Peptides against a protein of PDB entry 7BDX. Designs and how they scored, part 79

Target 1, 212 residues: chain A of PDB entry 7BDX
Amino acid sequence: EMGAAACTLLWGVSSSEEVVKAILGGDKALKFFSITGQTMESFVKSLDGDVQELDSDESQFVFALAGIVTNVAAIACGREFLVNSSRVLLDTILQLLGDLKPGQCTKLKVLMLMSLYNVSINLKGLKYISESPGFIPLLWWLLSDPDAEVCLHVLRLVQSVVLEPEVFSKSASEFRSSLPLQRILAMSKSRNPRLQTAAQELLEDLRTLEHN

## One batch from the design tools (peptide; aimed at target 1 T70 S120 N122)

Design b2_p24_4_s1 (made by RFdiffusion4, then SolubleMPNN; from b2_p24_4, 13 letters changed)
Fold by OpenDDE base, seed 3:
Structure b2_p24_4_s1 (fold): chain B 212 residues (1-212), chain C 212 residues (1-212), chain A 24 residues (1-24)
Amino acid sequence: as target 1 above (212 residues)
Amino acid sequence: as target 1 above (212 residues)
Amino acid sequence: SLRSTVNEEILEENREETRRLGEE
């Protein structure tokens, strides 16, 4: 309970750039983010077993950790730190997104996807994420989620790849051959306006690339 | 481990007034400080039993919690919050300071004493602390600690009482009758310059009050 | 750049959403 409460407060205050800088300016940042990844991994692995009722506190704790990572990644120096010094955490997030089933831990997925998106604002981060093994299949796996918010954030991440020619060119063949076009088209007709817009924009971006 | 790491980071960033304001501006502050007190109490109670090797992580966690409280109390709005909304935490700190033996958990005592001192900057806080049952005996108990830093912070807290006539008048009789004058005199001859100075100043303040 | 504009918009939305989720 105390851990979850402390972590939740840390999440809240990490919305400030100055707080993120303070976290990163300390000597404990590396260890913190290392343990963060391990903790998140342990949590997700615990979901597959007949194991313990996900203690609401454990869930909240991991949720808050994901929130912290997201907030850190929202700041330029934060994403630079993650890309340079905490790549294992990024790998962990990618792995966990693959390990979670459709509809499972939706809010956590949203935060993790948001964190990856934020990291992807940095070209180096985008390159790292997009070059991760199985990245493209992972995107399509995630896009099969019944949750509109998960799908929205997946589409945004896809768009970040598509909008960067240097990155997209490396994966363009696989991307085109495996693109779940019918799913994206269906999303472009969604009643969820955010999802609808994101899908429409992505489709437009893809059409632009086909003509070039 | 993760809890301790998160709490330690929260401690570090709580050195900022803006972070303290952010913590207090949220809806979770009350619960956080309530659980903080409970956690600290649980820790100290666990020390008396043949119980578990104080997990270094648990110690660090509680240490960080005390640090957070200290930093919160260092800010005007923070001490107002503690005095108005988290009095139980103050009671807990006072109780724990009494429960710890001389030489036991010295660093924790220092932080707790610092937090109380910070709270005492607010007249309402000073009144509340000084009117707590057994406060004067507690001061003398703590002043028996072999650690110079503990004693230093006790002397500072004593001084905060002495320098406030409205507060001191209520306890003056008990204070004068029980004052460990010989111990304070010995401290005024300490090789520790901070302790020496604090003891000398307190003795001067006491002399001034005797002549008024 | 187009990417920069989109990133700025989405980043702001992500900040808001992250805050919202943190308040739950």
Scores: peptide ipSAE 0.445, ipTM 0.879, DockQ to the pose 0.186
OpenDDE base, seeds 1, 2, 4, 5: peptide ipSAE 0.441, 0.445, 0.444, 0.443; ipTM 0.878, 0.879, 0.879, 0.878

Design b2_p24_4_s2 (made by RFdiffusion4, then SolubleMPNN; from b2_p24_4, 16 letters changed)
Fold by OpenDDE base, seed 3:
Structure b2_p24_4_s2 (fold): chain B 212 residues (1-212), chain C 212 residues (1-212), chain A 24 residues (1-24)
Amino acid sequence: as target 1 above (212 residues)
Amino acid sequence: as target 1 above (212 residues)
Amino acid sequence: SLRSSINEEIQQENIELTKELGAE
């Protein structure tokens, strides 16, 4: 309980750039983010037995950790730190996104996807994530989620890859061969306006790439 | 481990006034400080059996909590919050300081005493603490500690009481009758310059009060 | 740059999400 409360407060205050700088300027950051990955992984691995404790202190704790990572990645120095010094955490996030079933831990998925998107604003981060083994299949796996917010953040991450030709060129063949076009088209007709817009924009970006 | 790490980071960032304002501006602050007191109490109560785990994750966690309270109390709005909305925590700190033996949990005592001193900068806080049952005996109990830093912060807290005539007048009789003068005189000759100075200043303040 | 405009957007989005998800 106390751990979750402390972590939740840390999540809230980490929305500030100055707090992110303070977190990263200390000698504790590396250890913290290392243990963060381990903790998130342990939580996800524990889910196979008791799916119902989604509203537990443990859940809130992990959500707060994911929120902290997201907030750190929202800041330029935070992205640089994650890409240079916490790559294992990025690998863990990618792995956990693959280990979770569609509809499972939606909140956590959204936060993790947001963190990856935020990292993708850094070109090194985008390169690192997009070169991860199984990255493209993972995107399509995540896009099968029934949750509109999960799908939205997947589309945003896909767009980050598509908008960087140097990155996209490395995976373009696999991307084009496996693109769930009908799924994205269906999303472009979604009643969720954010999802609808994101899907439409991505479809436009993809059309532009086919003509070039 | 992760809880202690998160709490330690929160402690570090709480050194900023803006972070303290952010902590207190949210809807989670009351719950956090309530649980903080309970957690600190649980830790101290657990010490009677296994004194050796002073360097445990649990110890670090509680030290970080005490550090957060200290940092919150260092800020005007934080003092106001503690005095108005977290009096139970202040009561807990006073109780825990009484429950700990001389030489036991020195680091925690220092942090808790610093928090009380910081609260004492607020006149309401000073009044609240000084009117606590057993407050004066507690000060003398704490002043028996072999640790110079504990004694230093006790002397500072005593000075805060002595420097406020309106507060001191309520306890002056008990204070004068129980004053460990020889102990304070011994501290005024300490090889620790901070302790020496604090004891000398307090002795001067006490002399001034006897002549008025 | 496209990336600089995105920085403010993602920071605001994270603040909103932090509130929505009950961190604040």
Scores: peptide ipSAE 0.121, ipTM 0.836, DockQ to the pose 0.140
OpenDDE base, seeds 1, 2, 4, 5: peptide ipSAE 0.113, 0.109, 0.117, 0.107; ipTM 0.835, 0.835, 0.836, 0.835

Design b2_p24_4_s3 (made by RFdiffusion4, then SolubleMPNN; from b2_p24_4, 14 letters changed)
Fold by OpenDDE base, seed 4:
Structure b2_p24_4_s3 (fold): chain B 212 residues (1-212), chain C 212 residues (1-212), chain A 24 residues (1-24)
Amino acid sequence: as target 1 above (212 residues)
Amino acid sequence: as target 1 above (212 residues)
Amino acid sequence: SLRSSINEEVLEEIKEETKRLGAE
């Protein structure tokens, strides 16, 4: 309980750029993010065969950790730190997103996807994520999630790849052939305006790049 | 381990006034400080008959909690919060300072004493602490600690009482009769310049108030 | 660039969403 409370407070205050800088300026950042990855992984592994307890202290603890990572990745120096020094954490997040079933731990998935999006603002981060083994299959998997917010943030992540020629040109053929275009098209007709817009924009981006 | 890491980061960033304000501005502050007191108490109780493990995750966790309380109390709004809304935590800290033996958990005692000193900057806090049952006996107990830093912060806390007429006038007779003046006098001859100065200043303050 | 513009917009939305989720 105390851990969850402390982590929740840290999550809240890490929304400040100055706090992120303070976290990263200390000698404890590396260890913190290392343990973060381990903790998140342990949590997801503990879900196997068990009923998801979303209101548990453990859940709140892991949510807060994911929130902290997201907030850190929202800042330029935070992205640099994660991409340069915490690639294992990024690998863990990617792995966990693949391990979670559609509809499972929606809030955690959203937070992890948000963190990956923030990382993708950094070109190095975008390259690292997009070059990860199973990235495209992961996108397919995540776009099958029944939650609109999960799908939204996947589309945003895909858009981040598509809008970067240096990254997209290398995998354009694979992306076009393996992206679930039918699902994305269906999302462009969603009543959720955010999902609708994101899907429509991505489709437009893909069409534009096909003619170039 | 994760709890200790998170709490340690929170400790570090809580040195900022803006972070303290952010912590207090949330709806989670009360619960955090409530659990903090419980956690600290549980830790101290677990020490009974056991060897002190200063390097344990639990120790680090509790140190960080005490550090956070200290940092919160360093800010005006933080002192107000603690005195108005977290008196149970103050009671816990006072109790734990009495429960710990001389030489036991020195770092924790120092942090707790520092937090109480910071609280004492608030007149309400000073009154609350000084009016606590067993306060003067507690001072005697703590001034018997072999650690110079423990003694230093006790002297500072006593000075905070002595320098406030509204508080000291009510207990002046009891303070003069029950303070270990011989120990304080001995401390004024310490080779530790901080301890020496604090003891000398307190003795001077007490002498000045005797002639008034 | 288009990427930069989109990133900035989405980043701001993520910041707000992160705050919202943190307040729950």
Scores: peptide ipSAE 0.498, ipTM 0.876, DockQ to the pose 0.199
OpenDDE base, seeds 1, 2, 3, 5: peptide ipSAE 0.482, 0.485, 0.487, 0.495; ipTM 0.872, 0.873, 0.874, 0.876

Design b2_p24_4_s4 (made by RFdiffusion4, then SolubleMPNN; from b2_p24_4, 15 letters changed)
Fold by OpenDDE base, seed 3:
Structure b2_p24_4_s4 (fold): chain B 212 residues (1-212), chain C 212 residues (1-212), chain A 24 residues (1-24)
Amino acid sequence: as target 1 above (212 residues)
Amino acid sequence: as target 1 above (212 residues)
Amino acid sequence: SLRSTVNWEILEENVEETKRLGAE
């Protein structure tokens, strides 16, 4: 319980750029983010057995960790740190997103997707994520989620790839051949306005790329 | 391990006034400090059995918690919060300082004493601490510690009482009758310059009070 | 760039959403 409480407070205060800088300026950041990945992985692996009550201290703890990573990635120096010094954590997040089933740990997925999106703001981060093995299949796996928020954040990540020609060109063939167009079209008609808009914008971006 | 790491980071960033304000401005602060006291108490109670390796994750965790409390108490709003909303934590710290043996958990004692001293900067905090049952005997118990840093921080806390007539007058008789004068005199001759100075200043303050 | 504009808008939304989720 105490660990979760402390981590939750750290998550809250990490919304400040100055706090992120303080976290990273210390000699403990590397170890922290290394253990973060391990902890998140351990949690996800444990889900196959005991129905971890979604409201357990453990779930809250991992949720807070994902929140911290997201907040760190929201800051330029944080993105640089993650891409240069914590690539294993990024790999872990990608792996965990693949290991989770549709509808499973939706809130955690959202935060992890947000963290990856934030990392993708940096070209180096976008390149690293998009060049990860199985990245495109992962996108489509995640887009099959029944949760609109998960899908929204997947669409945003897809858009981040599509809007960067240097990155998109490397995966364009696989992207086009595997694109779940019907799913995205269905999302463009969603009653969720955020999902609807994101899907529409992505479809427009894709059309622009076909004509160029 | 992860809990200790997160708590250690929170400790580090809590050195900032803005972070302290952020911690306190949230709706989770009350719960956090409540659990903090319980966690610290649990740790100290566990010391009678298994020689908790001083370098255990648990010790680091509790050490970090004490550091957080100290940093919170270093800020005016933090002192106000502790005195108004977390008195049980202050009671716990006082109790734990009494439960620990001389030479036991020296670093933790130092942080706890620092936190109490910081709280004592506020007159309301000083009043609360000094009016706690067994406070004067506790001071002398702690002053028997072989560690110079523990003794230094005890002397500072004693000085905080002595320099506030409104507080000192209430306990003056007990204070004078139980004062370990020989111990303080010995400290005034310490090779540790910080301890030496603190003891000398306290002796001077005590002499001033005898002549008034 | 188009990417930059979109990124900042979404980043701001992510920041707010992260705060919201953290308050729950």
Scores: peptide ipSAE 0.384, ipTM 0.847, DockQ to the pose 0.198
OpenDDE base, seeds 1, 2, 4, 5: peptide ipSAE 0.374, 0.379, 0.380, 0.383; ipTM 0.847, 0.848, 0.849, 0.852

Design b2_p24_5 (made by RFdiffusion4)
Pose (drawn by RFdiffusion4):
Structure b2_p24_5 (pose): chain A 212 residues (1-212), chain B 210 residues (1-210), chain P 24 residues (1-24)
Amino acid sequence: as target 1 above (212 residues)
Amino acid sequence: EMGAAACTLLWGVSSSEEVVKAILGGDKALKFFSITGQTMESFVKSLDGDVQELDSDESQFVFALAGIVTNVAAIACGREFLVNSSRVLLDTILQLLGDLKPGQCTKLKVLMLMSLYNVSINLKGLKYISESPGFIPLLWWLLSDPDAEVCLHVLRLVQSVVLEPEVFSKSASEFRSSLPLQRILAMSKSRNPRLQTAAQELLEDLRTLE
Amino acid sequence: AAAEEAQEEGLEAKRWPLAGAEVA
């Protein structure tokens, strides 16, 4: 209970750039981010499906962990630190997104997809994520999730890699062969404007790159 | 005059999340949200045989109080703090909406309805508002108001209550059937565009979940 | 302004299941 309370407080204050700089400056953050991935992996493996039932100081603990990772990656030196020091944490995030079934731990998936988008803002972070093993199959599969907020954050991440045609050129062929053009087109007709324009903007960039 | 000027200044700066977080600790020593409800209750009671005066120092004081409550509830930890600590203030807001006759204190009713919408964004806040005494009769009463802006913010609150699970096993199925569908339909053909679109959106949501 | 933005974000948060069902 005490461990989760401290992680929740740290999640609250981690929204500040001054606090994020202080976390990376203290010589204990490396251990914190290594054991964070282990705790997130342990939490996901412990779930035999079901849902989560807002596990008392268990789910709130991992949510605080993913929330901290997201708020750290939201700051320039935070996403820089993560791609240099905590590359294993990025591997764990990408692994846990594929390990989580559609509809299972939706809040955890959005926090994790938000952190991957933030890390992709760093040039090395974009290279590391896009060159990870089944990255393209993972993207199209996360789009098969029924939750609209998960689909929105997948489209935002796809748009981020698509916005760097140099990195996008390495993962050619499968981007044309396996892309769920029909699902992205359906998302460009959703009554939710943020999801609709995200898919509309991604479709504009996808059609423009195939011709230009 | 001085009290209203300081409250208006606080309403201006309360649009910042950093300021809202700073306000939530101050409620301990000076019961800011506890005495806010008393001031709002005292103001409506003082309008015995009369309606609003406007441009007054007293009118802008309560407007600033309701505006501050709204700007606090607009921040996630603000609406979380209100539903945990300031449930009496939420009671007062819901009570004063029913106590205010139609056409009386229109600006105050809109600001109060905006704060209830914001608190309903929080899961516990939605339960607390929807399970409050006389809540459905209050929605009907507020929709009988001639002012279009008040009707708009009632429909926005009703839309917020209609969306999300709320157990969904006839707990929300009866809430939808008990609404003034005729008035919502009349407002769907309204000459006020903002009101017409809110009633249209709400009607789509009522039909979608039927 | 900030209250309006929070109201829009809250409405969108409540529409997420519906928007997802449309997509599905």

Design b2_p24_5_s1 (made by RFdiffusion4, then SolubleMPNN; from b2_p24_5, 9 letters changed)
Fold by OpenDDE base, seed 2:
Structure b2_p24_5_s1 (fold): chain B 212 residues (1-212), chain C 212 residues (1-212), chain A 24 residues (1-24)
Amino acid sequence: as target 1 above (212 residues)
Amino acid sequence: as target 1 above (212 residues)
Amino acid sequence: STVEQAQEEGLERLYRPLAGKEVA
């Protein structure tokens, strides 16, 4: 309980850029993000067993951790820190996104995807994430999720790759050969307006790349 | 481990007034400080049994909690919050300071005393603390501690009472009858310059009150 | 600032970051 409460407060205050700078300016940031990855991994590994109640203190704790990572990644210095000093955490997030089943831990997936998207605003971060083993299969695995918010954030991450020619050129062959076009087309007809718009924009971006 | 790390980061960032305002502006502040008191109490109750290693994650966690309370109490709105909304936490801190033996959990005692001192900057806080049952005996119990920093913060809290006539007048009889004058005089000769100065100043303040 | 340096290096892309909102 107390750990979840403290971490939740830290998440709330980490919405401030100054708080992110304070977290990163301390000597404890590296340790914190290292333990964060391990804690998230331990939680996800526990899910295949006992149905941890979705509203458990542990779930709230891990959710808050993912929120903190997202807020840190929302700031330029936070992206630089994660990309240079916490690559293991990025690898862990990618792994955990793969280990989670469709519909499993949707809220956590959304925050992890948001953190990856935020990291992808940094060109080094985008390069690192997109060059991760199994990245393209992971995108399609995640896009198979029944949750519209998960799919939305996958589409945003895909768009972040597609809109960077230097990055997209490296994966373009695999991307084109495995693109779940029918799934994306179905999303462009979604009743969820955010998902619909994101899928439409991505389809337009992809068409533009085929003509150039 | 992770709870202690998160709480330690929260402690670090809580040195900012803006972070304190953010903590208090949320709907979770009341719950956090309620659980804080319970967690600190549970920790102190555990000490009479197994020698929890002083450097345990649990000790670090409770230490960080006490640090957060201190930082909140350092800010005017934080004092107002604690005095109006978290009196149980203040009562808990007073209790725990009494339950701890001389030389036991010195660092925690120091932070708890610092938080009480900070609260005492608010006149309502000073009134509340000084009117607490056993407050005067508690001061003398704490002043028997072999640790100079504990004693220093006790002297500062005593001074905070002594320098407020409205508050001191209510306890003046008990205070004068139980004053460990020889102990304070011994502290005024301490090799610790901060303790020495604080004891000297308090003795001067007490003398001034006897002449008026 | 580190942000200005990262912008000068062309490392920062013109995307709006997402806040990790507390999902109520």
Scores: peptide ipSAE 0.180, ipTM 0.818, DockQ to the pose 0.036
OpenDDE base, seeds 1, 3, 4, 5: peptide ipSAE 0.175, 0.052, 0.173, 0.176; ipTM 0.817, 0.792, 0.818, 0.817; seed 5 fails the geometry check

Design b2_p24_5_s2 (made by RFdiffusion4, then SolubleMPNN; from b2_p24_5, 9 letters changed)
Fold by OpenDDE base, seed 3:
Structure b2_p24_5_s2 (fold): chain B 212 residues (1-212), chain C 212 residues (1-212), chain A 24 residues (1-24)
Amino acid sequence: as target 1 above (212 residues)
Amino acid sequence: as target 1 above (212 residues)
Amino acid sequence: MTVEKAQEEGLESLYRPLAGQEVA
């Protein structure tokens, strides 16, 4: 309980840029993010089927950790830190997103995807993530999720790849050959306006790339 | 390990006034400080003799919690919060300081004493602490500690009591009758300059009160 | 869009970082 409470408070205050700078400026940041990845991995590996206990202290703790990572990645110096000094955490997040089933740990998936999106704001981060083994199949796996927020954040991450020609060119053949176009088209007709908009924007970006 | 790491980071960033305000402005602060007291109490009660393992994750966790409380108490709104809404934590800290033996958990005692000193900066906090049952005997118990930093912070807390006539008058008889004058005089001759100064100042304050 | 590209194009407003609190 206390760990989850402390981590939740740390997550809350990490919304501040100054707090992120303070976290990263210390000599403990590297160790913290290393243990963060290990803790998240341990949790996901402990999931024997339908973890109904989303309200467990452990779930809340891992959720808060993912929130902290997201907030760190929201800040320029935080993105730089993650991409330069905490790549193992990024690799872990990518792996965990692949290990989780559709509909499983939706909130955690959302925060992990948000963190990856934030990392993708930096070209170096986008390159690193997109060059990770199995990244394109992972995007499509995640896009099969029934949750609209998961799909939304996948589409945002896909858009970050598509909008950067230097990145997109490296995987364009695999991307085009495996593109779940019908799924994205279905999302563009979603009743969820955020998902609908994201899918429409991505479809427009893809059409623009086909003409170039 | 992860809990201790998160708590240590939270402690580090709680040195900021803005972070303290953020911690206290949330709906989770009350619960956090309630659990904090319980966690600290549980730890101290688990000490079966000479806890050599000051480097345990649990010890580091509790140390970080005490650090957070100290930092919260360093801020005006934090002192107000503790005195108005988290009195149980103050009572717990006072009790734990009594439960610990001389030389036991010195660093924890120092932080707890620092937190109480910070609370004593507010007249309301000083009143609350000084009116706690057994407070005067507790001061003398703590002053028997062989550690100079423990003694230093006890002397600071004693000085806060002595310098406030409204507070001192309520316990002046007990204070005068039980004053470990020889111990304070010995401290005024300490090789530790901080302890020496604090003891000298307190002796001067006490002499001034005897003439009034 | 990346920060670098957005800066080059004068479209800095397009790279809005996501706050973790939005999922709470």
Scores: peptide ipSAE 0.233, ipTM 0.826, DockQ to the pose 0.029
OpenDDE base, seeds 1, 2, 4, 5: peptide ipSAE 0.230, 0.232, 0.240, 0.235; ipTM 0.825, 0.826, 0.828, 0.827; seeds 4, 5 fail the geometry check

Design b2_p24_5_s3 (made by RFdiffusion4, then SolubleMPNN; from b2_p24_5, 10 letters changed)
Fold by OpenDDE base, seed 5:
Structure b2_p24_5_s3 (fold): chain B 212 residues (1-212), chain C 212 residues (1-212), chain A 24 residues (1-24)
Amino acid sequence: as target 1 above (212 residues)
Amino acid sequence: as target 1 above (212 residues)
Amino acid sequence: STAEEAMEEGMEKLYRPLAGQEVQ
């Protein structure tokens, strides 16, 4: 209970850039983000056993941790910190996104994908994430999720790769060969307007890349 | 571990007035401060058993909680919140300060005394604390502590009472009858300059009150 | 490098950072 409450308050205040700077300016940031990854990993591993209710204090704690990472990654200095000093956390987030089944822990997946998207705003972050082993298969795995919000954030992350020629050129062959085009086309017809728009934009970007 | 790390970061960022306002502006503050009191009480009760090392994660967690309360009480809106909405936490801090033996949990005592001192800056807070049952005996109990930092913060809290005529007049008889004058005089000769000064100032304030 | 800072500023203009929203 108390840990979840403290972490939830820290999540709320981490929406401020000045709070992110204060978190990162301390000597405790490295330890905090290291333990964050371990805690999230332990939680995801526990899901193979007792079906923890989504509303558990443990779930709330892990959501707050993922929310803090997202808010830190929303700030330039936070992205730089994560890419330079917390790569293990990024690797853990990528791993956990791969370990979670379609429809499993949707809210956590969304927060993790939002954090990776924010990291992808930094070219160093985008390079690091996109050069991770199995990144392209992971995107397609996640795009199989029945949840529209998960799929939306996957499409945004795919778009971040596609819009950066320096990154996209390295994976372009694998990307084109494995692209779930029919799934993206289906999303462009979604009743979810955000998902529909994101899928349309990505399809336009992909068409532009085929003509170049 | 993770809860202590999150709480420690929250403590660090709570040094900002804007962060205190953000904590208190949320719907979670009441629950957080309620659980804080319970957590601190549980920790102090656990000390009668296994001598938890002062450097334990649990100790660090409780120190961070007490630090957050102190930082919240450092801000005017935080003092008002504590006095209006978290009286149980103030009662718990007073209780725990009474339950702890001289020399036991010095760092925690200091943080709790700092929080009470900050609350005492508000006349409503000072009234609430000073009207608590056994407050004057508690001050003298705490002033028996061998630690100079504990004694310093007790002297500051005593000074807050002495400097407020509206508060002091209610307890003046009990205060004068039980005053450990010899102990305060000994502190005025302390090698600790902060303790020495605080004891001298209090003795001057007391002399001024005897002449009026 | 100044080029990395300029690229980061350029990328920040292209992408809107996402705030983590509390799971209610």
Scores: peptide ipSAE 0.143, ipTM 0.804, DockQ to the pose 0.033
OpenDDE base, seeds 1, 2, 3, 4: peptide ipSAE 0.132, 0.126, 0.134, 0.072; ipTM 0.804, 0.803, 0.804, 0.793

